# Peptides against a protein of PDB entry 2Q3Z, part 205

Target 1, 272 residues: chain A of PDB entry 2Q3Z
Amino acid sequence: YVLTQQGFIYQGSAKFIKNIPWNFGQFEDGILDICLILLDVNPKFLKNAGRDCSRRSSPVYVGRVVSGMVNCNDDQGVLLGRWDNNYGDGVSPMSWIGSVDILRRWKNHGCQRVKYGQCWVFAAVACTVLRCLGIPTRVVTNYNSAHDQNSNLLIEYFRNEFGEIQGDKSEMIWNFHCWVESWMTRPDLQPGYEGWQALDPTPQEKSEGTYCCGPVPVRAIKEGDLSTKYDAPFVFAEVNADVVDWIQQDDGSVHKSINRSLIVGLKISTKS
Target 2, 254 residues: chain A of PDB entry 2Q3Z as posed
Amino acid sequence: YVLTQQGFIYQGSAKFIKNIPWNFGQFQDGILDICLILLDVNPKFLKNAGRDCSRRSSPVYVGRVGSGMVNCNDDQGVLLGRWDNNYGDGVSPMSWIGSVDILRRWKNHGCQRVKYGQCWVFAAVACTVLRCLGIPTRVVTNYNSAHDSNLLIEYFRNSEMIWNFHCWVESWMTRPDLQPGYEGWQALDPTPQEKSEGTYCCGPVPVRAIKEGDLSTKYDAPFVFAEVNADVVDWIQKSINRSLIVGLKISTKS

## One batch from the design tools (peptide; made by RFdiffusion4, then SolubleMPNN)

Design b2_p30_3_s4 (from b2_p30_3, 14 letters changed)
Fold by OpenDDE base, seed 3:
Structure b2_p30_3_s4 (fold): chain B 272 residues (1-272), chain A 30 residues (1-30)
Amino acid sequence: as target 1 above (272 residues)
Amino acid sequence: KYVTIYYNNGLKNLVLEGYTTDKTYSLPLS
């Protein structure tokens, strides 16, 4: 989880699992220096360098910073996300084969955002950076991954009498989504929450005003402790959300239906 | 009846899924 430079990232769907090879390259020349630059351009450092540096011994603090800095939202972060198949002015997310080229491009262009990333690219770059900084980290893929947009732990759809989704603002279930898990102690929490912590660098929802997510103990998610910082409800929903259909009938009534066929969440962790 | 699965490349699929009916509500629809 720290020493492996070559690995695989799982993709595809729950019924058809795929993988791609990925070069994390955390020990390649210059990569550590780039990771340090990433820390030195983060908003907290720019606001108060002394305070930021004093907290870099905490993997909790560093993990949260990296989660925010791997995406370029709100800061001078590494990657710009794009999902609309218009990648002509950059590199298609599907073209990347490793983190090293991405990080080098970012640094060599004056810390300008690299175009483009999607979830596995964000996760892989975060994994590289965290490993460089000595934090054991692995990429995680979650199939049928829910994106809860209103923090109610539900994926809600409005439907007509034929079951057709109404409106353009429906919540989303991704065929797959990737994030990272990092091993760390949690002295900021009650005892027992040390171990794997989920971090999500893909810009999905803001956490305390910044597009970042975690760290949250994997144990807390498994046990349903949604009071645990950071961002437990959001991460919980990614892997456990219930799907609720509000179905309008021909008589104008609305029926609540619970979808029990689609199972949200199937998590696969890398072995190295 | 149908659930939408979103793909990272911007595509989506509709799949037939079963559901169980709960209470009937009066809700404002948009």
Scores: peptide ipSAE 0.033, ipTM 0.575, DockQ to the pose 0.051
Fold by OpenDDE base, seed 2:
Structure b2_p30_3_s4 (fold): chain B 272 residues (1-272), chain A 30 residues (1-30)
Amino acid sequence: as target 1 above (272 residues)
Amino acid sequence: KYVTIYYNNGLKNLVLEGYTTDKTYSLPLS
């Protein structure tokens, strides 16, 4: 989780798991320096350098900063996400083979956002950075699956009587999504929440005004403690929510689809 | 109590009351 520089990132679907080789390269020349630059250009440092630096001994703090800085949303972060297959003015997310080239490009171009990333790219870069900073970290992939799970939260789709999704939502959720888990103590939480913490650098939702996510104890997610900072409900929904299709009638009434229930959550750690 | 939130990934979720999220642009789904 710290020493291994080569690994595989899992992709595809629950039924058809794929992987790509990835060079995390946390010990390659200059990478640590780039990680430090990343910290030095983060909004919290720019706001109050002394306070930011004083908190860098906290993996909780650093993890949250890195989660935000790996994406370029809101700041001088590393990667710009794009999902529309229009990558002509940059590099296709599918073409990356490691974090090192991405980080070097970012630094060498004056901390300009690198085009482009998707979830596994964000996760992999975050993994590299966190490892560089001494935080044991692994990439994880979550799939939609059909294996039996019970959750307290629902992911809801609304369909008309013809099965058409209402609104501007896709009927499909992520076939897979990648984020990272980092090992750390959580002195800011009740005892027992030390261990793996989920962090998601893909800019999906803002947390406290910034596109970042976590850290949240994996244990809290497993136990359904959604009050646990940071962003427990969001992470829980990624891995443990039921997907429910609702059929909406003309009168506004809804009922569950009889034939469709999807299960969210088959998590696989990156093979190092 | 649960409240409904909309994530940028286009999903509608029920979360515990007290959790908030920002509504921004929608992200495409795979």
Scores: peptide ipSAE 0.040, ipTM 0.519, DockQ to the pose 0.081
Fold by OpenDDE base, seed 1:
Structure b2_p30_3_s4 (fold): chain B 272 residues (1-272), chain A 30 residues (1-30)
Amino acid sequence: as target 1 above (272 residues)
Amino acid sequence: KYVTIYYNNGLKNLVLEGYTTDKTYSLPLS
């Protein structure tokens, strides 16, 4: 989880699990320096360098910073996400084969955002950075992964009487989504939450004003303790959300149904 | 009963059901 530089990232769907080889390359030449640059250009450092540096001994703090800096939202982060198949002015997310090239491109172009990433690219780069900084980290794939926007632990779909989706809702279920889990103690929480912590660098929702997510104890998610920082409800919903159908009839009547046929969440963690 | 599944490449599909679970599995990296 720290020493392994070559690995696999799981993709596809619950029915058809696939994997791709990935070069994390945390020990390749210059990568550590790039990771340190990433820390030195983060908004917290720019605001107060002394305070930021004093907190870098905390893997909780560093993990959260890295989660925010792997995406270029809000800052000089590494990757710009794009999901519309228009990648002509950059590199297709599907073309990357490792984190090293991405990080080198970012640094060599003056910390300009690299085009483009999607979830597994964000996760893989975060994994590289965290490993480089000495934090045991693995990439996790969750199939049928929910994106809850309003923190109600539900994925809600609105439909007319013909079953057509209505409105501009961005709540969704991904065929798969990737994030990372990092091993750390949690002195900021009650005892028992040490171990794997979920971090999600894909810019999905803001946490405390920044597109970042976690760390949150995997144990807390498993046990349904949604009070734990950071972002427990969001991560919980990714793996446990219920799907609700709102059906509006022409006569104005509204029907609510919870879809039990589609089960959200099949998480696959990687091992060395 | 239909749910929209989004794919990372921007594609969408209406799905009635999937067969996933809350379970976590560990698979090899290599």
Scores: peptide ipSAE 0.230, ipTM 0.615, DockQ to the pose 0.044; fails the geometry check
Fold by OpenDDE base, seed 4:
Structure b2_p30_3_s4 (fold): chain B 272 residues (1-272), chain A 30 residues (1-30)
Amino acid sequence: as target 1 above (272 residues)
Amino acid sequence: KYVTIYYNNGLKNLVLEGYTTDKTYSLPLS
């Protein structure tokens, strides 16, 4: 989980799993230096360098910093996300084949955000950085990944009177989503939560004012323990949602049709 | 490498224009 530089990222759908080759390249020339620059330009370092440096021995702290710095939201982070199929002023997220080129572009252009990334690109770059810093990390893909937009643990679909999904009005269950899991002890938590921790560098929602997520014990989420740091309620909501189907009539009236609990996804991770 | 598979263990995916919200910590669990 630290030494492998070449790998695969899983994509596609649950029924049709695909993968792409990816060069993580954490040991290529200059990459460690770039990872250290990433740490040295993070908001916590700029605010209090001594405090930031003193905490870099903690993989919990470093993981959280990296999850925030891989995206460019609210800081000098690495990647700008874009999902609207308009990539003419940058590189299409689908064109990347490794983390090295992304990190080198970021550094060589004065830590300017690289255009563009989507979930697997964010995850892959985070994986590279964390591995480079000695933290065992793997990319995880979840198929049938629900997205709760309202933080109400509901995935709401709207249908017309004919039962047709109104996609522009409905929340989505995506074909896949990617994040990273890092192995670490959690001395900041009660016993039993050492092991794999979920971290998500895709800028989805703010955590303590910054677009970052985790680390949160995978075990805690699976067992429904929402008291654990970091972002357990949010991550739990990502994994567990009730699906509600609404029927919208021509007169504008809306009626609840179906309410069912859904634990979404098929998670795939690599094992070394 | 081997692949480890976990069923029904998904996370949130980002939707277009829906990623600018703040996380909430009081959720109605059912």
Scores: peptide ipSAE 0.020, ipTM 0.448, DockQ to the pose 0.037; fails the geometry check

Design b2_p30_4_s1 (from b2_p30_4, 15 letters changed)
Fold by OpenDDE base, seed 3:
Structure b2_p30_4_s1 (fold): chain B 272 residues (1-272), chain A 30 residues (1-30)
Amino acid sequence: as target 1 above (272 residues)
Amino acid sequence: MKFELDLSKVKPIEFPKDLKSFLPQQPVAP
């Protein structure tokens, strides 16, 4: 998980699992230096360098910083996300084959955001950075991944009497989503939550005012302990949200139904 | 929730040339 520089990222859909090769390249020349620059331009360092540096011995702290800094939202982070298939002013997310080129571009352009990334790109870059910093990390793919926007652990659709979706689809389920899991102790939590921690560098929701997510114990998610910091409800929803249909009948009544056709969550973890 | 998938039972396939199938998509309930 630290030593492997080449790997695969799983993509596609639950029924059609795909993968791409990826060069993480955490030991390539200059990459460690770039990772250190990433830490030195984070908002917490800029606010109080001494305090930030004193906390870098904590993989919990560093993981959360990296989660925020891999995306350029709110800071001088690495990647700008884009999903509208309009990439003419940058590099298509589908064109990347490794983290090294992305990180080098970021650094060489004065820590200017690199265009563009999507979930697997964010995850892969985060994986590279965390591995560089000595934190065992793997990329994770979750099929039918939910994006809960209102923290109710539900993906809600409104439907008419014919089953047609009404209104906007603000909440969504991705065919796949990628994030990372890092191995660390959790001295900030009750005993038993050491091990794999989920971190999501894709800018989806703000956590404490910043587009970052985690670390949250994978165990906590599996056991449904939503009180566990950080961002347990959001990560839980990604893998286990219920889909609810609010069906308006002809008489004007509304019926709540659990949509069992949309099953959220099928996680694949990489082996280093 | 299917938390873990045994990859020994799944054969990964290559991406088709169609970009639409590559990008994240919102599934529609049948």
Scores: peptide ipSAE 0.027, ipTM 0.517, DockQ to the pose 0.065; fails the geometry check
Fold by OpenDDE base, seed 5:
Structure b2_p30_4_s1 (fold): chain B 272 residues (1-272), chain A 30 residues (1-30)
Amino acid sequence: as target 1 above (272 residues)
Amino acid sequence: MKFELDLSKVKPIEFPKDLKSFLPQQPVAP
């Protein structure tokens, strides 16, 4: 997981799984230097360099910093996300074939955000950076991935009496979403939560005021321990949210229906 | 929770050419 420079990222849907080749390139010339620059421009370093540097021995701390810095939200991060299919002033997220070009562009343009990324691009760049920093990391794809925006562990659709969806779909289920898992000990938690930790660099929701997510023990998610830092409820919802339809009747009554046709969460991890 | 798909059992199927985008999309509720 640290030594593999080339791999595959899984995309598509649960019914139609696709993979793309990806060059992580964590050992290519200059990449380590770029990863160190990424750490040196993070908000915590800018606030207190000595404190930030003293904490870089913790993969928990570094993982959380990298999760925030791979996206350019709230900081001088690497990638700008865009999903509206208008990429004329940058590079289409689908055009990237590796992390190295992205990181080099970011550094060479004075740490200016690179246009554009989506989930697998964010995940792949995070994977490169974490591997470069000596943290075993893999890209994970979750099919039918839920995005819970109100932290209630539900994906809610509002429907009229005819079953038609009303209003803007604020909450959504993606056909697929990508993030990373990193191997680390968790001395900040109770014993038994060492191992794979989920980290999500795609800017979806703020965690403690910053667009970052994790690290959270994969074990905690599997066991439903939502009290575990960081961001256990959000990650849990991505893989196990219930879909609820709220049906409004003509008399103003609202009925709750569990949508059993939409199954959230099918996780694939590559054994690179 | 079906957390892990054994990819050794799933052959990658190429998206039909008529599917416009490999981008994340919301499944159309049936």
Scores: peptide ipSAE 0.027, ipTM 0.544, DockQ to the pose 0.078
Fold by OpenDDE base, seed 2:
Structure b2_p30_4_s1 (fold): chain B 272 residues (1-272), chain A 30 residues (1-30)
Amino acid sequence: as target 1 above (272 residues)
Amino acid sequence: MKFELDLSKVKPIEFPKDLKSFLPQQPVAP
């Protein structure tokens, strides 16, 4: 989780699990320096350098900073996400083979956002940075990963009486989604929440005003403790959301139906 | 979590030729 520089990232779908080789390269020359630059350009450092530096001994703090800084939303972060197949003014997310080139490009261009990333790219870069900073980290893939936008732990589809989807489909389920899990103690929580913590650097929802997510104990998610910081409801929904169909009738009545055909959450992690 | 798998027990497969276009992260059709 720290020493391995090459690995695989899992993609595809629950039925068709694909992997790609990835060079994390956390020990390659200059990568540590780039990770330190990443910390030094984060909004918290810019606001109060002394306070930020004093907190860098906390993997909880650092993890949350890295989660926010891997994406360029709200800050001088590393990657710009794009999902519309228009990558002509950058690099296709599918073209990356490692984190090192991304980080070097970011640094060499004055910390300008690198175009472009998708979930596994964000996760992989976060994994590299966290490993480089001495935090044991792994990339995980969740198939049928829910993106809950209103924190109700549901993916809701509105349908007419014929079952046809109405509206803009704002809530969705990803075919797959990647994030990272980092090993750390949680002195800020009740005992027993040490261990793997989920962090999601893909800019999906804002947490405390910033596109970041976690750390949240994997145990808390497993046990359904949604009160644990950070972002337990969101991460819980990614792996456990229920799908609900709201079926509107001609008379304006609405029927609630649980959609059992879409099963949210099939998490694959490297447990070793 | 509803489902968790150990990767050591999962055999990665290549996408069928007709499904290679699904490599990008994308929404599942409802």
Scores: peptide ipSAE 0.255, ipTM 0.627, DockQ to the pose 0.084
Fold by OpenDDE base, seed 1:
Parts: structure tokens; C-alpha cells; sequence
Structure b2_p30_4_s1 (fold): chain B 272 residues (1-272), chain A 30 residues (1-30)
């Protein structure tokens, strides 16, 4: 994983899996320096450089920092997310073919946020950075990926008696979502949670006040141990949330229905 | 995890990056 500079990112839908080639380029000239700059501009470094540097030997710590710094939310991070198809003042997320150009643009413009990214772009850049820092990392695609906003492990839709969704869909299911998994030990957890750890650099929810996610043991997610740091409930919901329809009747009564037509979670791990 | 797919059994389909289908979208509720 660390040695692979080129690979594929999976996209599309569960029924129609697509991929794009991606140049991770973690060994290209100047990329390591850019990754170090990324660490040196993170909020924790700015607050206490000595403490931040002392913790950079921990892939858990570094992974969490990178998760937060790949997005520009709350910091001088790399990418600004945009999903409304209005990319005229930047680069369309779909135009990127690798992490190297993104990282170089970020650095060359004084660590100004690069416009624009979406989930696979965030994930790919995070993958590059983590690999560059010596952390084995892979991009992961999850089809029918849930975004739980209230940590109840449910995607809730309010519907009228005709089945029409009422109000804004605050919670949502993406056709696909990408994040990364990094291989590391977890000395901060009970034994057995070493191995692949999920990290999500796409700004979806705040974790401890910052748009970051993870690391959380993939094993913990598989076993349903939601007590494990970091952000186990959120990551669990991405792959396992139940969809609930709240159907409002004319009499004002509300009926809870499990929507079985919307199956959350189909995870694909890249081998390259 | 409820669903894990082994990619060794699935052949991904390559498609152009300019396709709108690359954008994350909410599934249209039936």
C-alpha cells in the first residue's frame, strides 16, 4: 500500500461500479515536503508545536490530524468541498487525476484551499499524505453510504400520507462515499483493535469540534463496538444505518416504518 | 459491517470523469 503510487478509485453505484485511475504520487518530488508543511500548519502545531511534534510518532495522532487537514474546514487545510456543480471559480472535482497536482497547488498558493474536492478527492489526497508519512493506507468506497447527523444510527425521513418526503432531507444517503483505511496499532485501545483503521477526511460531521473522523478500528465497526474512539457511531452508521420513514397521517399520528428498500452500506476496499 | 464486497469477484467499469454520474447523489426514493 505504501509503495503503490498509482491506483484506482471506485465510484458509481452498488449496481454499477465504476472506477477512475488516480496518481497518488506519494514519492514524487516535493510531496514529502508538502506533507510536512501540512503537519506544520495544523491547529495543534500552531497551538503547541512541541507537543504536536512529540506526538507525530503516533499514527493514531497523525491520522487524525491528516483527516482534519485534508479538508479546509476549521483550518488551513487542503481542499474545499463543493457538491452543487458550480465549479467555475475553481477546478471541478471530477477533473482531478491525482493527488500531486492538488498538493502542489495548495502549497504553491501559500496553503490556500484548493477548489474543489468531493469525497474521493479528499480520500485520495489523504491516502497520499498518509502513505508519504509512512502509514499504510488505502482508499475505500462505500456504496449507499449514510450520513447520520444526530448519532442515532438511523437515517430518518419524514413523509406525508402519500409517501412524499416532507422538509429538507437533513440526513442523507450517498450513492457512494470514499474514505481511507490506515494500518496501525492501537495502543490507546484494548488489545485486538490493531489493523485497519477508518479515517474520513470529507467534512461531514465535527469530531471534538473539528471536521475530522477517525481513526476507528474497522474491527470495532464490524463487531458493533461503538464505544471505541474515534467516531465509531458515525462510521458505523455510514455502513450500517437503518432507514426509517416517519409517516404522518392526516389525523396527526406518526407511524414509524423501516424502509427496507434503502439498504445502507456496501464497502469495497481497494487492494491497489 | 452488513455488506462487504470482495473486489476480486467484481470487475469495475471504467467511465469518463465528465459524467454527472460521478457526483455523489442521493438515491431517488422510490
Amino acid sequence: as target 1 above (272 residues)
Amino acid sequence: MKFELDLSKVKPIEFPKDLKSFLPQQPVAP
Scores: peptide ipSAE 0.027, ipTM 0.506, DockQ to the pose 0.075; fails the geometry check

Design b2_p30_4_s2 (from b2_p30_4, 15 letters changed)
Fold by OpenDDE base, seed 1:
Structure b2_p30_4_s2 (fold): chain B 272 residues (1-272), chain A 30 residues (1-30)
Amino acid sequence: as target 1 above (272 residues)
Amino acid sequence: MKFVIDRRKVKPIEFPKDLKSYLPEQPVAP
């Protein structure tokens, strides 16, 4: 997980799993230096350099910083996300074949956001950075990945009296979503939560005011311990949200129906 | 090398007009 520079990222759908080769390149020339720059431009460093540096020995702290810094939403982070297929002023997320080029572009342009990324790009760059910093990390793909926007552990669809989906503001399930898992101890938690920790650098929801996610113990998610920092409810929902249909009737009544046709969550991690 | 990535929202299925025949429903207050 730390030593492998080339790997695969899983994509596609639950029924049609695909993968792409990816050059993580954590040991390529200059990449470590770029990772250090990433740390040195993070908001916590800018606020209090001494405090930030003193905490860099903690993979929990570093993981959370990296999760936030891989996206550019709140800081001088690496990647700008875009999902509307309008990539003419940058690079299509689908064009990237490795993290190295992205990181080099970011650094070479004065830490300006690189256009553009989507989930697997965010995850892959985070994986590279974390590996560079000595944290064993792998990219994870979750098929039928839910994005819970209101922290109720549900994906809710609103329907009219005919069962037709209403509005564009519905919560979403992605055919796939990628994040990373990093191996670390959790001295900040009760015993037993060491091991793989989920971190999501794709800007989806704010955590403590920043677009970052995790680290949260994979075990906590598996066991349904939603009290576990960081962001357990959100990550839990990604892999195990229930789907609910709210159906408005002609008489103004609303009916709740559990949607059993949509099954959230099929997580696949890289073996290398 | 460029990859073709099919990332999209999973679309929920549409139900027929006779919802009661297809979905277990519980009425709730509006």
Scores: peptide ipSAE 0.258, ipTM 0.650, DockQ to the pose 0.031
Fold by OpenDDE base, seed 2:
Structure b2_p30_4_s2 (fold): chain B 272 residues (1-272), chain A 30 residues (1-30)
Amino acid sequence: as target 1 above (272 residues)
Amino acid sequence: MKFVIDRRKVKPIEFPKDLKSYLPEQPVAP
């Protein structure tokens, strides 16, 4: 399916899976050129073109660059994320039907950020770019996907003595989240971590100062090896975080409860 | 073409007021 230009992106919830049609269009005219422009405007190229170009033979390097450049955070990246339903000054994330229009808009407007994207849009554009660059890639949807902000592998809720949630915590579980998996060898890691690597282009957390994520071996996530670069704890938490409820009593005592009713990573779906 | 997408934060469950009967609580030092 890596060669298919038309596909589906899975959305919805674990109980009610939905999908949308998506035109990845990796072989459409001019798309490869745009992908090369994307590489040529990345911060690493601007800093040292020779070094950047020499590293483009590494799918690990390229994957990480693309993960960062699909979002416009920190660079001249493609998409600006927005989640508050205020899209009047751009295009609603829900309106996109393919990566091609997004990439063309980005290029045609002098590499100005395209408004707007959300996770599936970021993932889909990343998938297109990576495929154009010769890296086998697929979009993956995780249901009940956690966003761990402090890398403790927990989604923590604070409750009063009555069990009421205190404050609006930034840590959250999405009903679904999308990222990409790319097939590559990992000569930078111990043997056995070749294969599917998770990359997340949605600007959720900074990795080494840039809003990017991965590549991290899917195997490492499966086996709980959080020592492997890149961003294993974050990706692990997306699919395996524990939900902890902290109950604060009036006397200042704190009680811990593991909430088993909310399970992170209920289902991972990808097109076959 | 606009697609209707239900993207939202999963809401935590509400606990009953009688937490002791519902939750196996472990005291944690503050």
Scores: peptide ipSAE 0.251, ipTM 0.651, DockQ to the pose 0.030
Fold by OpenDDE base, seed 3:
Structure b2_p30_4_s2 (fold): chain B 272 residues (1-272), chain A 30 residues (1-30)
Amino acid sequence: as target 1 above (272 residues)
Amino acid sequence: MKFVIDRRKVKPIEFPKDLKSYLPEQPVAP
């Protein structure tokens, strides 16, 4: 989890699992220095360097900082996300083969955001950075990954009397989504939540005003303890959201139906 | 090098016109 520099990232769909090779390269020349620069340009450091530095011994704190800094939302972070297939003014997310080139580009251009990333790119870069900082980390792929946008733990579809989906702004389920899990103790929580912690560097929802996510104990998600910081409800929904259809009838009545055809969540992690 | 990824949203299936079998709950006013 710390020593492996080359690996695979799982992609595709639940029915057709694919993978790509990825060079994490956490021990390549200059990468550690770039990771330290990442910490030194984070908003918390810029606000109060002494306070930020005093907290860098905490993998909980560092993990949350890295989650926020891998994306360029809200700060001088590494990657700009784009999902519309218009990548002509940058590098297609599908073209990256490792984290090293991304991090070097970011640093060499004065910490200017790199164009472009998607979930596996964000996750892979976060994995590299966290490993550089001595935090055991792996990339995780979740198939049929839900994105709950209103914090109700549901993916909701609205249908007319014919069962047709209404509107184009429905909440979404991705065929796959990637984030990272890091191994750490959680002295900030009640005992028993040490172990793997989920962190999501893809900018999806704001957490305490910043596009970051986690760390949240994988155990808490498994047990349904949504009170645990950070962002337990959001991460829970990614892997466990219920899908609900709201169906309008001919008489104007509305019916609630549980959609049993869409099963959210199938998590696969790498061995290292 | 570019890889084929096919990242997309999962779309729910449409129900048949007769939805009675999919409506176990009582009607609710809008």
Scores: peptide ipSAE 0.239, ipTM 0.623, DockQ to the pose 0.029
Fold by OpenDDE base, seed 5:
Structure b2_p30_4_s2 (fold): chain B 272 residues (1-272), chain A 30 residues (1-30)
Amino acid sequence: as target 1 above (272 residues)
Amino acid sequence: MKFVIDRRKVKPIEFPKDLKSYLPEQPVAP
C-alpha cells in the first residue's frame, strides 16, 4: 500500500460499481515536504509544538491529525468541501485525477484551502498523506453509506398519514461514500484491535470539537463494539445504520416502522 | 479516462396511501 502510487477509487452504486484512476503520488518530488508542512500547521502543533512532535511516532495520533487537516474546517486544512454543483470559483471535485496537484496548490498558495473536494477527494488526499508518512493506507468505498447526525445509529424519515416525507432530509444515505483504512497497532485499546483502522477526513460530524473521524478498529465496527475510540458509533452508523420511518397520524399519534427496503452498507469495495 | 459518477442521495421508498394495511401498528407517543 505504501509503495503504490497509482490506483483506483471505486464509485457508482452497489449494483453498478465503477472506478476512476487516481494518482496518489506519495513519492513525487516535494510531496513529503508538503505532508510535513501539513503536520506543522495543525492546531495541536500551534498550541504545543513539543507535545505534538513527541506524539508523531504514534500512527493513531498522526491518523487523527491527518483526518482533521485534510479538510479545512476548524484549521488551515487542505480542501474545502462543496456539494451544490457551484464550482465556478474553483476546481470541480469531479475534475481531480490525483492528490499531487491538490497538495501542491495548497502549499504554493500559503496553505490556503483548495476549492473543491468531495468524499473521494478527501479520502484520496488523506491516503496520499498517510502513505507518505509510512502508514499503510487504502481508500475504501461504502455503498449506501449513511450519515447519522444525531448519534442514534438511525436514519430517520418523517412521514405524514399518506406516507409522504416531511421536513428537511437532514439525515441521509449516499449512494457511495469514501474514507480510508490504515494499518496500525492500537496500544491505547485492549488487545485484539490491531489491524485496519477506519479514518474519515470528509467533514461530516465533529469529534472532540473538530471535524475529524477515527481511527477506529474495523474489527470493532464489525463486532459492534461501539465503546472503542475514536468515533465508533458514527462509523458504525455509516455501514450499519437502521432506517426508521416515523409516520404521523391525524390524531397526533406517531407510528414507528423499520424500513427494510433501504439497507445501509450494502457493499464495501477496497483493495486487499 | 473514466469519468466520476455523480454522488446522489438514495431515495427512500414511497408508501401507498393505505398505510394501515401496509405497516404494522406500532403506536408511539409524539
Scores: peptide ipSAE 0.248, ipTM 0.627, DockQ to the pose 0.030

